Peptides against a protein of PDB entry 6D0Y. Designs and how they scored, part 211

Target 1, 225 residues: chain A of PDB entry 6D0Y
Amino acid sequence: ETEDHLESLICKVGEKSACSLESNLEGLAGVLEADLPNYKSKILRLLCTVARLLPEKLTIYTTLVGLLNARNYNFGGEFVEAMIRQLKESLKANNYNEAVYLVRFLSDLVNCHVIAAPSMVAMFENFVSVTQEEDVPQVRRDWYVYAFLSSLPWVGKELYEKKDAEMDRIFANTESYLKRRQKTHVPMLQVWTADKPHPQEEYLDCLWAQIQKLKKDRWQERHIL

## One batch from the design tools (peptide; made by RFdiffusion4, then SolubleMPNN)

Design b2_p29_6_s4 (from b2_p29_6, 11 letters changed)
Fold by OpenDDE base, seed 4:
Structure b2_p29_6_s4 (fold): chain B 225 residues (1-225), chain A 29 residues (1-29)
Amino acid sequence: as target 1 above (225 residues)
Amino acid sequence: SEFLKQLETWLRELGIPEELIEEWLEKLR
């Protein structure tokens, strides 16, 4: 019964309330912390599920995890590990839409002080390093670049403030790859599927241009990417 | 506290049983 109510709270946070979202998140964090001794596994599972299935509430759940991490650092780490496992599973299942969202989610966790900036930089280094590997399909290489670039609106500012040299290296490698890769044409509005997971030539180039502009604007977002 | 009052309000909005609300509030006091 308590588990069902915890599920309800987690699922419904962010909905219309007489109270502010911030207060409800703080309250929920308190409730969850109090029940962690008895329901840690359940709470962890629930948070992973809603984080994955409710992309419209990305900032709500990253904030919630941030609040929990501030109270219980061990839980935050376990949550991140679970999300990384899910990311790997999504990639194995060729669910590229979910995978890219998870990368974005993890990126925003940096802003919530759940993931350290150096750790996120390392992740992006790993992503971009795939472009340098031999015998890797371009489809996969393109996706990693896309995942990296599409996540920068969420975390680019923080990463450049703390790891500018490393980020510049990643950008240089990305630019180099974009220049040398084989360009293909696919429908711009095509939904990412297992059969066609790679973005269109023009899309990646366009995204790159947008990110470059964002960088020049010191990561002050003026346009929705 | 204002915090606990807000939490109580929110939990009631969601239809959480009073017994459980009191339990959580007690744990947070």
Scores: peptide ipSAE 0.514, ipTM 0.931, DockQ to the pose 0.949
Fold by OpenDDE base, seed 1:
Order: sequence, then C-alpha cells, then structure tokens
Structure b2_p29_6_s4 (fold): chain B 225 residues (1-225), chain A 29 residues (1-29)
Amino acid sequence: as target 1 above (225 residues)
Amino acid sequence: SEFLKQLETWLRELGIPEELIEEWLEKLR
C-alpha cells in the first residue's frame, strides 16, 4: 500500500497545488529518502519510469533526482546507471525519440549536480566518434550528431566552462562530419519531431548554425531550441 | 516547522491517509 502512495506522489508532483513546486519537491525528496531503506528498488524503478514517460516534467524530475542525490549519493549513481542502460536499449531498438530525450535528461542532470561535467563530455565524445565509423549507416551517425547538438542548449554552458578544450575538439569533429556527409539522408532525420525554423535548409545544418550562434552568445538563450 | 506543515498540506491534497502522513512526518522531525 505504501508503494502505491509513493507512486502517486512521484507521478503527481508538479501538478496544481496550494504549495509551491519547490516546497513539494523538497518534501517529496524527504519522504523518498525516509523510505529508501524499505523501498529503494521500487522508488528507483518509479523514477526511471516517469523520467521516460513524462517528458513534459523533465526539469521536475531532474531536480528531484538532484535533491535525492544530495541526500543519498549512492541513489544518484544507481539512477544514472539505470538511465544509461535504458538509453542503450532504446538505441538498440531504434527508438530514436526516446533515446534523444534520455540524452537531454542526462544533460540536465549535469546542471543538477548528479552527473559530473567530464562524464558528459566523455559521452558526447563517444557520440561524435561514431561519425568516424564507416560500416555504420549514416542515419545512425546523423542521430548521434543530432543528439549531441540538440542537448547543448541544456548543458553547453556548463561543459564549456569546465572543459572548453575538449568541447572545441568535439565541435571541430562535428563540423568536419557535417561538411562531408551526404544530404540524401535528410528525409530520415525528419522522422524526429523537432522545431525547424528554416525548413528550406537541411535540418542538421540548420541546427549547427543555431548552436554556433548560441555558443557565440555565450550560451545565453531566451528559449530552448 | 514551516517545511513540515507545507508537506502535510500537500500530502493531504493528494489524499494520502493520515496514518501514513503522520509516519512520514515523524521520520522527518
């Protein structure tokens, strides 16, 4: 019965309340921490589930995980490991929509001090390194670049502040790939739901231009791409 | 504390049983 109530709290946090969201998140973190000794596995599974199924609450759940990590560091690590496993499974199943969202979720966890900046940089290095593999279909290579670029509005500032040299290397490799790739795979990228401010331009090239502008503006943005 | 009062209010809004609310509040005091 307690498990059902925990599920209710996790699912409903962020909905209309007489109390502030911040207060409810702190309260929920406290409740979850108190019950971790008895329901750790269940709580972990619930958080992974809502993180995947409720993309509209991304910042709510990244914040919640951040609060839990501050209280119980071991839990934060286990959660990240579970999310990375899910990302790998999504990629294997060609579920690109879920996979790109998971990358954005992980990116925002850097801002919540759950994932270290160097670890995220390493992940992006691995993504962009796929572009150098000849036996991988271009649609997969394009996705890794897309996943990297589309996540930068969430974490680019933090990564450049701490790992500017490594990020510049990743950018250089990305630019090189975009210049040499074939444009015939553009329709494959259109399968992904994304805002295209310049429909006449190839999507990845357009996204690259937007990210370059964002970088030039020192990652100060008025809206998320 | 003000924090615990707000938590209690939120839990009641969600229809959490009073027995469970009291249990959680006690653990957090």
Scores: peptide ipSAE 0.513, ipTM 0.931, DockQ to the pose 0.965
Fold by OpenDDE base, seed 3:
Structure b2_p29_6_s4 (fold): chain B 225 residues (1-225), chain A 29 residues (1-29)
Amino acid sequence: as target 1 above (225 residues)
Amino acid sequence: SEFLKQLETWLRELGIPEELIEEWLEKLR
């Protein structure tokens, strides 16, 4: 049925093709738009699923959502709402790996004009504000800082272009926290350290240094953080 | 339309039935 074919298109976009990825994304957006009247709920669920389960295709699906949103359909808003709900659920369940990925995904949606820059800044302000709460374990504080910093490669440029003063405040608060926090080994860091570029450095301090360099380089990414 | 030609090519690569391809192309013309 048509529904099965739609699933196939969504799952296979970005695979090797005689056509460009850009062309295929435009084509897929057109097909999905045409069938939204009949399969809106199914399409929404499919996109939420692939967005969560296929991190290697992050930019493909953020772009696709952006294209759909640009076609004067409020699909982008509904999609974001679903993703925010999922983020909240992940946090409640202490699924920090999924949660941080979702933050990165949402961050890239800013570049696709699905999420407004001020909204993302507000989210990051809320994240960093957790570091000021005394009744919150440091492991959780560290995660929010990590979620913020690790998302900046995707959205830092856009946020500084639109909200530089607010971003500077967030950076100042982050720096202050990193200076005063205790250096402790936690299980969460074990996952983070797997991809750390400098094995002799504490992960968050290392990440902070990398982000500072990225900022200095005007957010031109030269390597995967 | 170059756009529709590209779409048709991609859909055929994926093994989409010709009837469905034509349906989608018609909707997008």
Scores: peptide ipSAE 0.514, ipTM 0.930, DockQ to the pose 0.960
Fold by OpenDDE base, seed 5:
Structure b2_p29_6_s4 (fold): chain B 225 residues (1-225), chain A 29 residues (1-29)
Amino acid sequence: as target 1 above (225 residues)
Amino acid sequence: SEFLKQLETWLRELGIPEELIEEWLEKLR
């Protein structure tokens, strides 16, 4: 049936084709828009699903959503709402791997003009604010910091261009937390890069250092996380 | 339309039934 075919299109876009990726994305956006009256809910669910299950195609799907949003503004809003609901659900279920992909997806949607920069800043403010909650396990606090930092390669440039003061505040809070948090799990999370002469350190500390360097380099992605 | 031709090509690559391809193309014309 049509729904199965729509699923196939969504799942297979970006794979090898005689046509360009850009053309296929535009075409898919057209097809999806045409069928929104009948399959809006299904399409929304499908897009949310691929966002969390196919991280290798993250930028493909964010681009697709961007195209859809340009065609149908109402859909864009509904999609973001659906994604936020999914994120909340994942967090409640302690599905952190799914949640982080959703955060990255949302982050890249800023670049695709689906989510406004201030909204993303607000989300990250909320994430980092968890570090100030004393009754929350450190593992959860650490995850929110991780989710924030690991998303910056996708959106850091845009956010600093538009909300530098707010981002600096978030960075300051993050730095403060990283300095004061306990490192009881360091042996399991230690990372070391041979290309850089620095001592082996905990993953979050290492990630922080990398992000700081990325920021210094004006968010030019020379470092792959 | 070059756009529609590209779309048609891609849809056929994916094995979409011709009837459905035509339906979508019609909606997009």
Scores: peptide ipSAE 0.517, ipTM 0.931, DockQ to the pose 0.955

Design b2_p29_7_s1 (from b2_p29_7, 14 letters changed)
Fold by OpenDDE base, seed 4:
Structure b2_p29_7_s1 (fold): chain B 225 residues (1-225), chain A 29 residues (1-29)
Amino acid sequence: as target 1 above (225 residues)
Amino acid sequence: SSESILKYLEEKKEKEEEIKEKEKLEKLK
């Protein structure tokens, strides 16, 4: 396969086909695996790019990475490292929309057996720990809480199944923070954008309530959050 | 969901492997 062909295959996966999505993903994983010895860096870069640029295909690409990781464990680790680097860069650039999406992407990688549940718990612990840092602006602290809570629909079930005590601690810390943080009355109708990194007061409270309900419902999604 | 897709693919792979193993065993008879 040529590099251009690989790009096309990766970008077009999940589009209308005569074959099932599962079959297409398996086929693509096989192609990519075969080409890893020669095009590992290119494939890695392509996957990072499409993961970032095509949020509508989140589950497609997490699944694809999961398939590749099952075949080549080292690739999964390298991919995650690249995604973490991108997350850091997004945060530095104040691209909060991209950053939160990347957290969700990483969260779903737990379901794909690319990231271990304990590792994701540790990440969320790190996020929530920022809320305890006094030198960090509330806008950043709020974002970490938002990123954590908004990712739980993807990974909360898995994390509670394996690390319930640790998750409960994170929840307790989150609740404590939400109670003590300064409230800003911003209408909920404002669209979340990179230029508005501070989650709305009511939005965070609403999100918290939604996640609490989801938790009570054993992480079975009944309503679109 | 990604989990459901992966589960499907894993199950498919296992079934295929089982079939291959059965075929190998049949060849030994």
Scores: peptide ipSAE 0.118, ipTM 0.567, DockQ to the pose 0.031
Fold by OpenDDE base, seed 3:
Order: sequence, then C-alpha cells, then structure tokens
Structure b2_p29_7_s1 (fold): chain B 225 residues (1-225), chain A 29 residues (1-29)
Amino acid sequence: as target 1 above (225 residues)
Amino acid sequence: SSESILKYLEEKKEKEEEIKEKEKLEKLK
C-alpha cells in the first residue's frame, strides 16, 4: 500500500459499505499491520489525527488501535504516548474541546485492552486532584471535573469492576468540590448531548446527576439522559 | 461498542481455527 492509500483507508473506515463494520476493521487492521514496518510513523500520526478530529468515529478508531495492539506489535504503547503528548499540548493551548475528546478516546482504549484500568484511574485521580490546587482558576478546575465525568460513560463500568475503592474516593472528592464551587457557566464546555435534560440546572450539577444515575444503573449507557 | 466489536472478531477467529483443526484431523483418518 502507498502512503496516500493508507490515509484514504483510515479516513474512510466506518462509512457505508457492502461489508460489515467488523469485517472492514479486521481487513484494515491486516493492511496496516503489513505496512507498519514501512509506515509506522505515518500511521501513528494519522490515527492521532482522526482520534481528535472525528469524534463520531471514536469507537471505530479505538477498536482499530485495539486490533493492531493485539497483533504482536508494540503499537499500543507508542500510540498512547503520542495521544498523551497531544492531550498535554491541547491543554496548554486551551483547546478544551479537543482535550476532552482525547480523554474520552483514551477512556475507551481501556475497553480495547490498550490501556490498563489502573492507569486510567490514576489519570482521573490526577484530574480531580486539580480541584484542590489554589492557584488554578475555577474554569480550569471545572474542566478537569467535566473531563472526568463526561468520560465515565465510556469506561466507568470497567473501572468500578477493577478499582471500586479508588473510584469511590474520586467520586467523593468530586462531590465535595461540586458542593463548594461557585456556579459558573463556561461556553467552551458542552455536554455531549445536544438536548440538556435539565436546562435549568448548572451544567456540572446536571452532569453529576446523570453520572450518579448511570452508576446506580450499573453503567448501562441506555440510561444516560 | 468497541468492546462488542472486539469480542465478535475474537470469537470469529476462534471458530475459524476450530474449523481448520477439524479439517486437518479428517484428512489424517
């Protein structure tokens, strides 16, 4: 495969086809595996790009990375490192929308056996710990809480199955912060649903209520309001 | 979901391997 062809294949996966999505992903994983010796860096860059720019295909690309990681190649680790660097750059540039998509993407990589559950818990612990820092603006603290909560629909089940005590601590700290924070609306922060179920509530309080319900309902995504 | 897709592909691979093993055994009889 040529480099240009790889770009086309990666960008178009998941579009309408005569074959199933599963078959297309398996086929693409095979093609990419064969070309990794020659085009590893390009493939990594392409996957990082689609991960941050095509949120509608999140599960497609996390699955693809999972498939590649399972094929006896040290691809998953290199990809995660690249994604973490990109997350740091996005945060530094105050690109909150890109950053939250990256966090959600990383969250779903836990389900794809690319990231270990303890590592994701540690990331969320670090996020919520920012709420305790005095020299950080509330808008920034609120974003970390938002990033954590809004990612739980993707990974909450897995994390509670393996690290329930640690997750409970994170939840307690989050609840404490939400009770003491000043109510502030940040236009750059948006819940993933276009229709807010409780538009009269502050956005983080509303999200918190939804996540608490999701937790109570054993993390079944169909219960998300 | 990504998890369901991965599970499907893993199950498919296992079934294909089982079929190949059965075919090899039948040729040896």
Scores: peptide ipSAE 0.118, ipTM 0.561, DockQ to the pose 0.034
Fold by OpenDDE base, seed 2:
Structure b2_p29_7_s1 (fold): chain B 225 residues (1-225), chain A 29 residues (1-29)
Amino acid sequence: as target 1 above (225 residues)
Amino acid sequence: SSESILKYLEEKKEKEEEIKEKEKLEKLK
């Protein structure tokens, strides 16, 4: 396989084919596994890129990474590290949209057995802890809350099943922050990229309400909006 | 979901491995 061919295969996975998606993913995982000894760095970069730029294929690529990780190749850890580095870079660049997609991607990797639930909880604890830092602009604090809450549809069930006490603490801290924060509805609306909040409600308050409902529904995804 | 797909593929792999092991055992007899 050439590097260009790998790029094509990775980018096109999930498109309509004579084979099932599962078969295509399995096949691609096999190809990538075989090529890791020679093209590990390229494959890492490609997967990081598609994870960042193709949010519509999030499940496809998290599954692919999960398959590679299950094959017992020392790839998953390096991939996660690369994604975390990219997340930090996105945050430094104030690319909040990209950053939140990366957090969601990492969240779904928990379901793919690439990231341990405790590690994801720790990440979210770190996010919510930023809300306690007075020297951090509220816009930044608000984003961490948004990133946390907006990622829960992908991982909330798993985290509450394994770390319910810790999650409850994070929720309590989040609620406390939301009650005491200053409302910055207009300036922060640009951070909301997915579902539109209720026009009469501040976006974080709206998201909080949605997540609370999802939690009450035992994290069973329903049509919210 | 990713979880569902992974589960499906893992189960498929396990079944294939079981079949291969059985075939190997039969050849040894």
Scores: peptide ipSAE 0.106, ipTM 0.562, DockQ to the pose 0.031
Fold by OpenDDE base, seed 1:
Structure b2_p29_7_s1 (fold): chain B 225 residues (1-225), chain A 29 residues (1-29)
Amino acid sequence: as target 1 above (225 residues)
Amino acid sequence: SSESILKYLEEKKEKEEEIKEKEKLEKLK
C-alpha cells in the first residue's frame, strides 16, 4: 500500500461502513501491522496527527493504538513518547485546549493497555505537584488541576481500581489547593479557551463537584454528557 | 468505549488462536 493509501485508511476509520467499527479497526490494525516494517515512522506520524486533529474519534484511535501495541511491535511506547512530546510542545505554545485534549487521549490509552495505570498516576501526581511549587502562576497551577480533573471521566475508574491510595492522595492535594487558591469571580461560565487558560473559579469548583459525584457513583456515568 | 472494543477484539483473537491450535493438534493425530 502506498503512503497515501495508509493516510486515507487512518483518516477514514470509524466512518459509516457496511462493517462494524470493531471489524474495521481490526482490519486496519492488520493492514498497519503488515506495513510497519516499511512505514513505521510514517504510520506513527499519521496516528499522532489524527489523534491530535480529530478529537471526535478519540476512542477510535486509542483503540487502534491499543490493537497495534498488542501486536509484536513496541509501537505503543513510541506513540506515547510522540504524544508526550506533542503535549510539551502544546504547553510551550500555550495551546492549552490541545494540551488538555492530549492528556485525555493519554488517559484513555490506559484503558487500551498502552499506558500502565501507575504511569498515569505518576503523571497526575506530577500535575498536582505543580500546585505546591513556589513562584508558579496560579493560571498554570489551575490548568494542571483542570487537566487532571478533566481526564478522570476517562480513566478514574481504572486508576482507583489499581492505585486507590495514591489517587486519594492526589484528590486530597487537589482539594486543599482548591480551597486555598485565589478566587476569580466571573459573572457567567464561559468556554475555556487557549487564549484564556485560567479556568473560572466556578468552573473548577463545579468540575470538582462533578468529579466527586462521579467518584461516589463508582465512576459510572448515568447520563451521556 | 475503547476498553470494551479492545476487550472484545482481544477475546475474539484469543478464541481464534485457540481454535487454530486445536486444529493443528487434530492434524497431527
Scores: peptide ipSAE 0.123, ipTM 0.574, DockQ to the pose 0.029

Design b2_p29_7_s2 (from b2_p29_7, 14 letters changed)
Fold by OpenDDE base, seed 4:
Structure b2_p29_7_s2 (fold): chain B 225 residues (1-225), chain A 29 residues (1-29)
Amino acid sequence: as target 1 above (225 residues)
Amino acid sequence: SSSSILAYLEEKKKKEKEILEEKRKLEEE
């Protein structure tokens, strides 16, 4: 395989094929594994790029990474580290839209056995702990809550199955914050952008209600959030 | 395992389809 060919393979996964997506992913994982000795850095960069830029293929690429991780655990770890670095960079650059997608991506990696449930719980604990930091603007605190809640459709079931007590604590802290935070009235038609990461009052409350319902429904999603 | 990972994907795809179908039904009502 050439570098360009690898790029093509990774970017085009999920496209129409005579084979099932599952089969294609397994095949691609095998190809990538075989090419790691020669193209590790490139593959790592490519996977990080598509994970970041193609949110519509989130589950495809988390699955791919999961399959690859199962074959090469070290690479999986390096990938996660790279993604975490990217998340930090996105946050530093106030690219909140990218950041939230990265959090969702990382969340879904738990289901693919790339990230351990306790690690994800710890991440969410860290997110929610920001709500207790008075020196942090509410807009940023709200974002962390949003990032947490909006990721639960992907990972809530798994986390509650393994860390129910810890998750309940996070939920309690989240609820407490939502009750005490300052309310802002922004028209619902306003689109969330990187420069306007503050969720609307109604939006956060709505999201909270939706997540509560999802939890009540044993994390069986019935509506796209 | 690879099998479990793929099973997860299949489950996700199935759920997504079901959700979309339900959404369509609700929109038609």
Scores: peptide ipSAE 0.420, ipTM 0.825, DockQ to the pose 0.036
Fold by OpenDDE base, seed 5:
Structure b2_p29_7_s2 (fold): chain B 225 residues (1-225), chain A 29 residues (1-29)
Amino acid sequence: as target 1 above (225 residues)
Amino acid sequence: SSSSILAYLEEKKKKEKEILEEKRKLEEE
């Protein structure tokens, strides 16, 4: 297949089709696997791109990556590494919107058996640990908390099933931070909620409350966050 | 392994549909 054809296949997956989504994903995974010897780099780039630019298809692409990882473990690892690099780059560029989508994507990859639960826990531990760094601007510290909390709808159930003690520690640290943080209005936080601008002080507290409720409900979502 | 991944997708889709349907019902009431 041509490079352009691969792009088309990847970008259009999930669109209306005569076949089921599951069937299409399996088929696409097979096609991509077959083309890895010739187009690995391109496929990696394409998948990273759609992961960050098409959030509406998050679960579709995490599933696709999961299927590919099941077929080619090395590719899965390379993909995760690429995503982590992209996350770091996004953060360095203060592109918080892109970064949060990447974190959510990585989170959902746990459910697709691409990332191990302990690894995701470690990532979140690292995120929350930033809140203890005084030399880091609060806007950045707040973002790490936001990224953590906003990803839990995707992965909280899995992580608590496997690493409840560690997760409780992260929650405790998060709660502690939220209680002691300065509540100021930072325009950048409003950008994190693309749909409706909220004051920074209200948003994180609101999100915390929502996640607490979700946790109490045993991670059974009752609304789409 | 692949089957479990697809099963997860199915579950996720089902959940999303249920949530959307519930939301619709609540809006209609």
Scores: peptide ipSAE 0.412, ipTM 0.821, DockQ to the pose 0.037
Fold by OpenDDE base, seed 1:
Structure b2_p29_7_s2 (fold): chain B 225 residues (1-225), chain A 29 residues (1-29)
Amino acid sequence: as target 1 above (225 residues)
Amino acid sequence: SSSSILAYLEEKKKKEKEILEEKRKLEEE
């Protein structure tokens, strides 16, 4: 395989094919594994790129990384490290949209056996701990809470199955923060639904309520959040 | 395992499809 060919294969995975998506992913994982000796750096960069730029294919690429990690654990580790670096860079650049996609991607990697549950819990603990830091703008504190809560649809079930006590602590800290934070009442941060008793609600509060319900429903999604 | 990972993908796809179908039904009523 050539470098250009690898790029094409990675970017086009998930498109309509005569074969099933699962078979295509398995095949691609095999191809990538075989080419790691020659194109490891390129493959690593490509996977990081599609992970952050193609959110519509999130589950496809987490699966691909999972399959590849199962074949080459060292590469899987390097990939996660690269993703974490990218996350830090995104946050530094105030690219919060990209950053949240990365967090969701990392979250879903737990389900693909790339990231251990305890490691993800630790990450979320770190996120929520920012809410306790002094001299941090609220917008940033809010984002960390948002990133945590908005990722739970992907990984909440797995984390509570393995680390329920730790997760409960994170939830308690989150709830405490949400109660004491200042609300800006900016329309872009509010959800308006005319058919509800509470037509206007702060987005984080709304998200919190939805996640609480999801938790109560044992993480069985009945609607897309 | 590879099988487990692929099974997760299948489950995820199935779930998303079901949710979307239910949403469509509700919107049509």
Scores: peptide ipSAE 0.414, ipTM 0.821, DockQ to the pose 0.037
Fold by OpenDDE base, seed 3:
Structure b2_p29_7_s2 (fold): chain B 225 residues (1-225), chain A 29 residues (1-29)
Amino acid sequence: as target 1 above (225 residues)
Amino acid sequence: SSSSILAYLEEKKKKEKEILEEKRKLEEE
């Protein structure tokens, strides 16, 4: 395979075809595995790119990464490391929308056996721990809470099945923060962008309520958040 | 396992389809 062809294959996966999506993903994983010796860096970059830029195909690409990880564990690890680096870069650049997509992607990788549940719990513990730091602006504290809560539709079920006690502690800390934080009144219809990283009070409170209900419903999602 | 991963995808695909269909119906009402 050529580099251009690999790009095409990766970008077009999930599109309408005569074969099932599952079959296409298995086939693509095989192709990518075979080409890793020659195009490892390119494949890594491409997967990171689609993970960031195509949130509508989140589960498709997490599945692809999962399948590839099952074939080549070392590559899976390198991919996760690259994604974490990208997350840090996004945060440094105040690209909060990209950052939250990355957190969601990482969250869904738990379901695909790329990231262990304890590792994801540790990440969320780190996020929520920021709320306890006085020297951190509230805008950042709010974002970490948002990133945590908004990722739970993807991974909450798995984490509570394996780490319920730890998750309950995180929830308690989150609830405590939400009760004591300063209120902001901005219309919820405002688009959250890099220049507006502070979630509206109403949105955070609403999200909290939605997640609480989702938890109560045993993580059976009936509506797209 | 690969089978487990694919099973998860199938589940997600099914749920997403159902949710989208419900949303469409609500928007059309």
Scores: peptide ipSAE 0.417, ipTM 0.825, DockQ to the pose 0.038

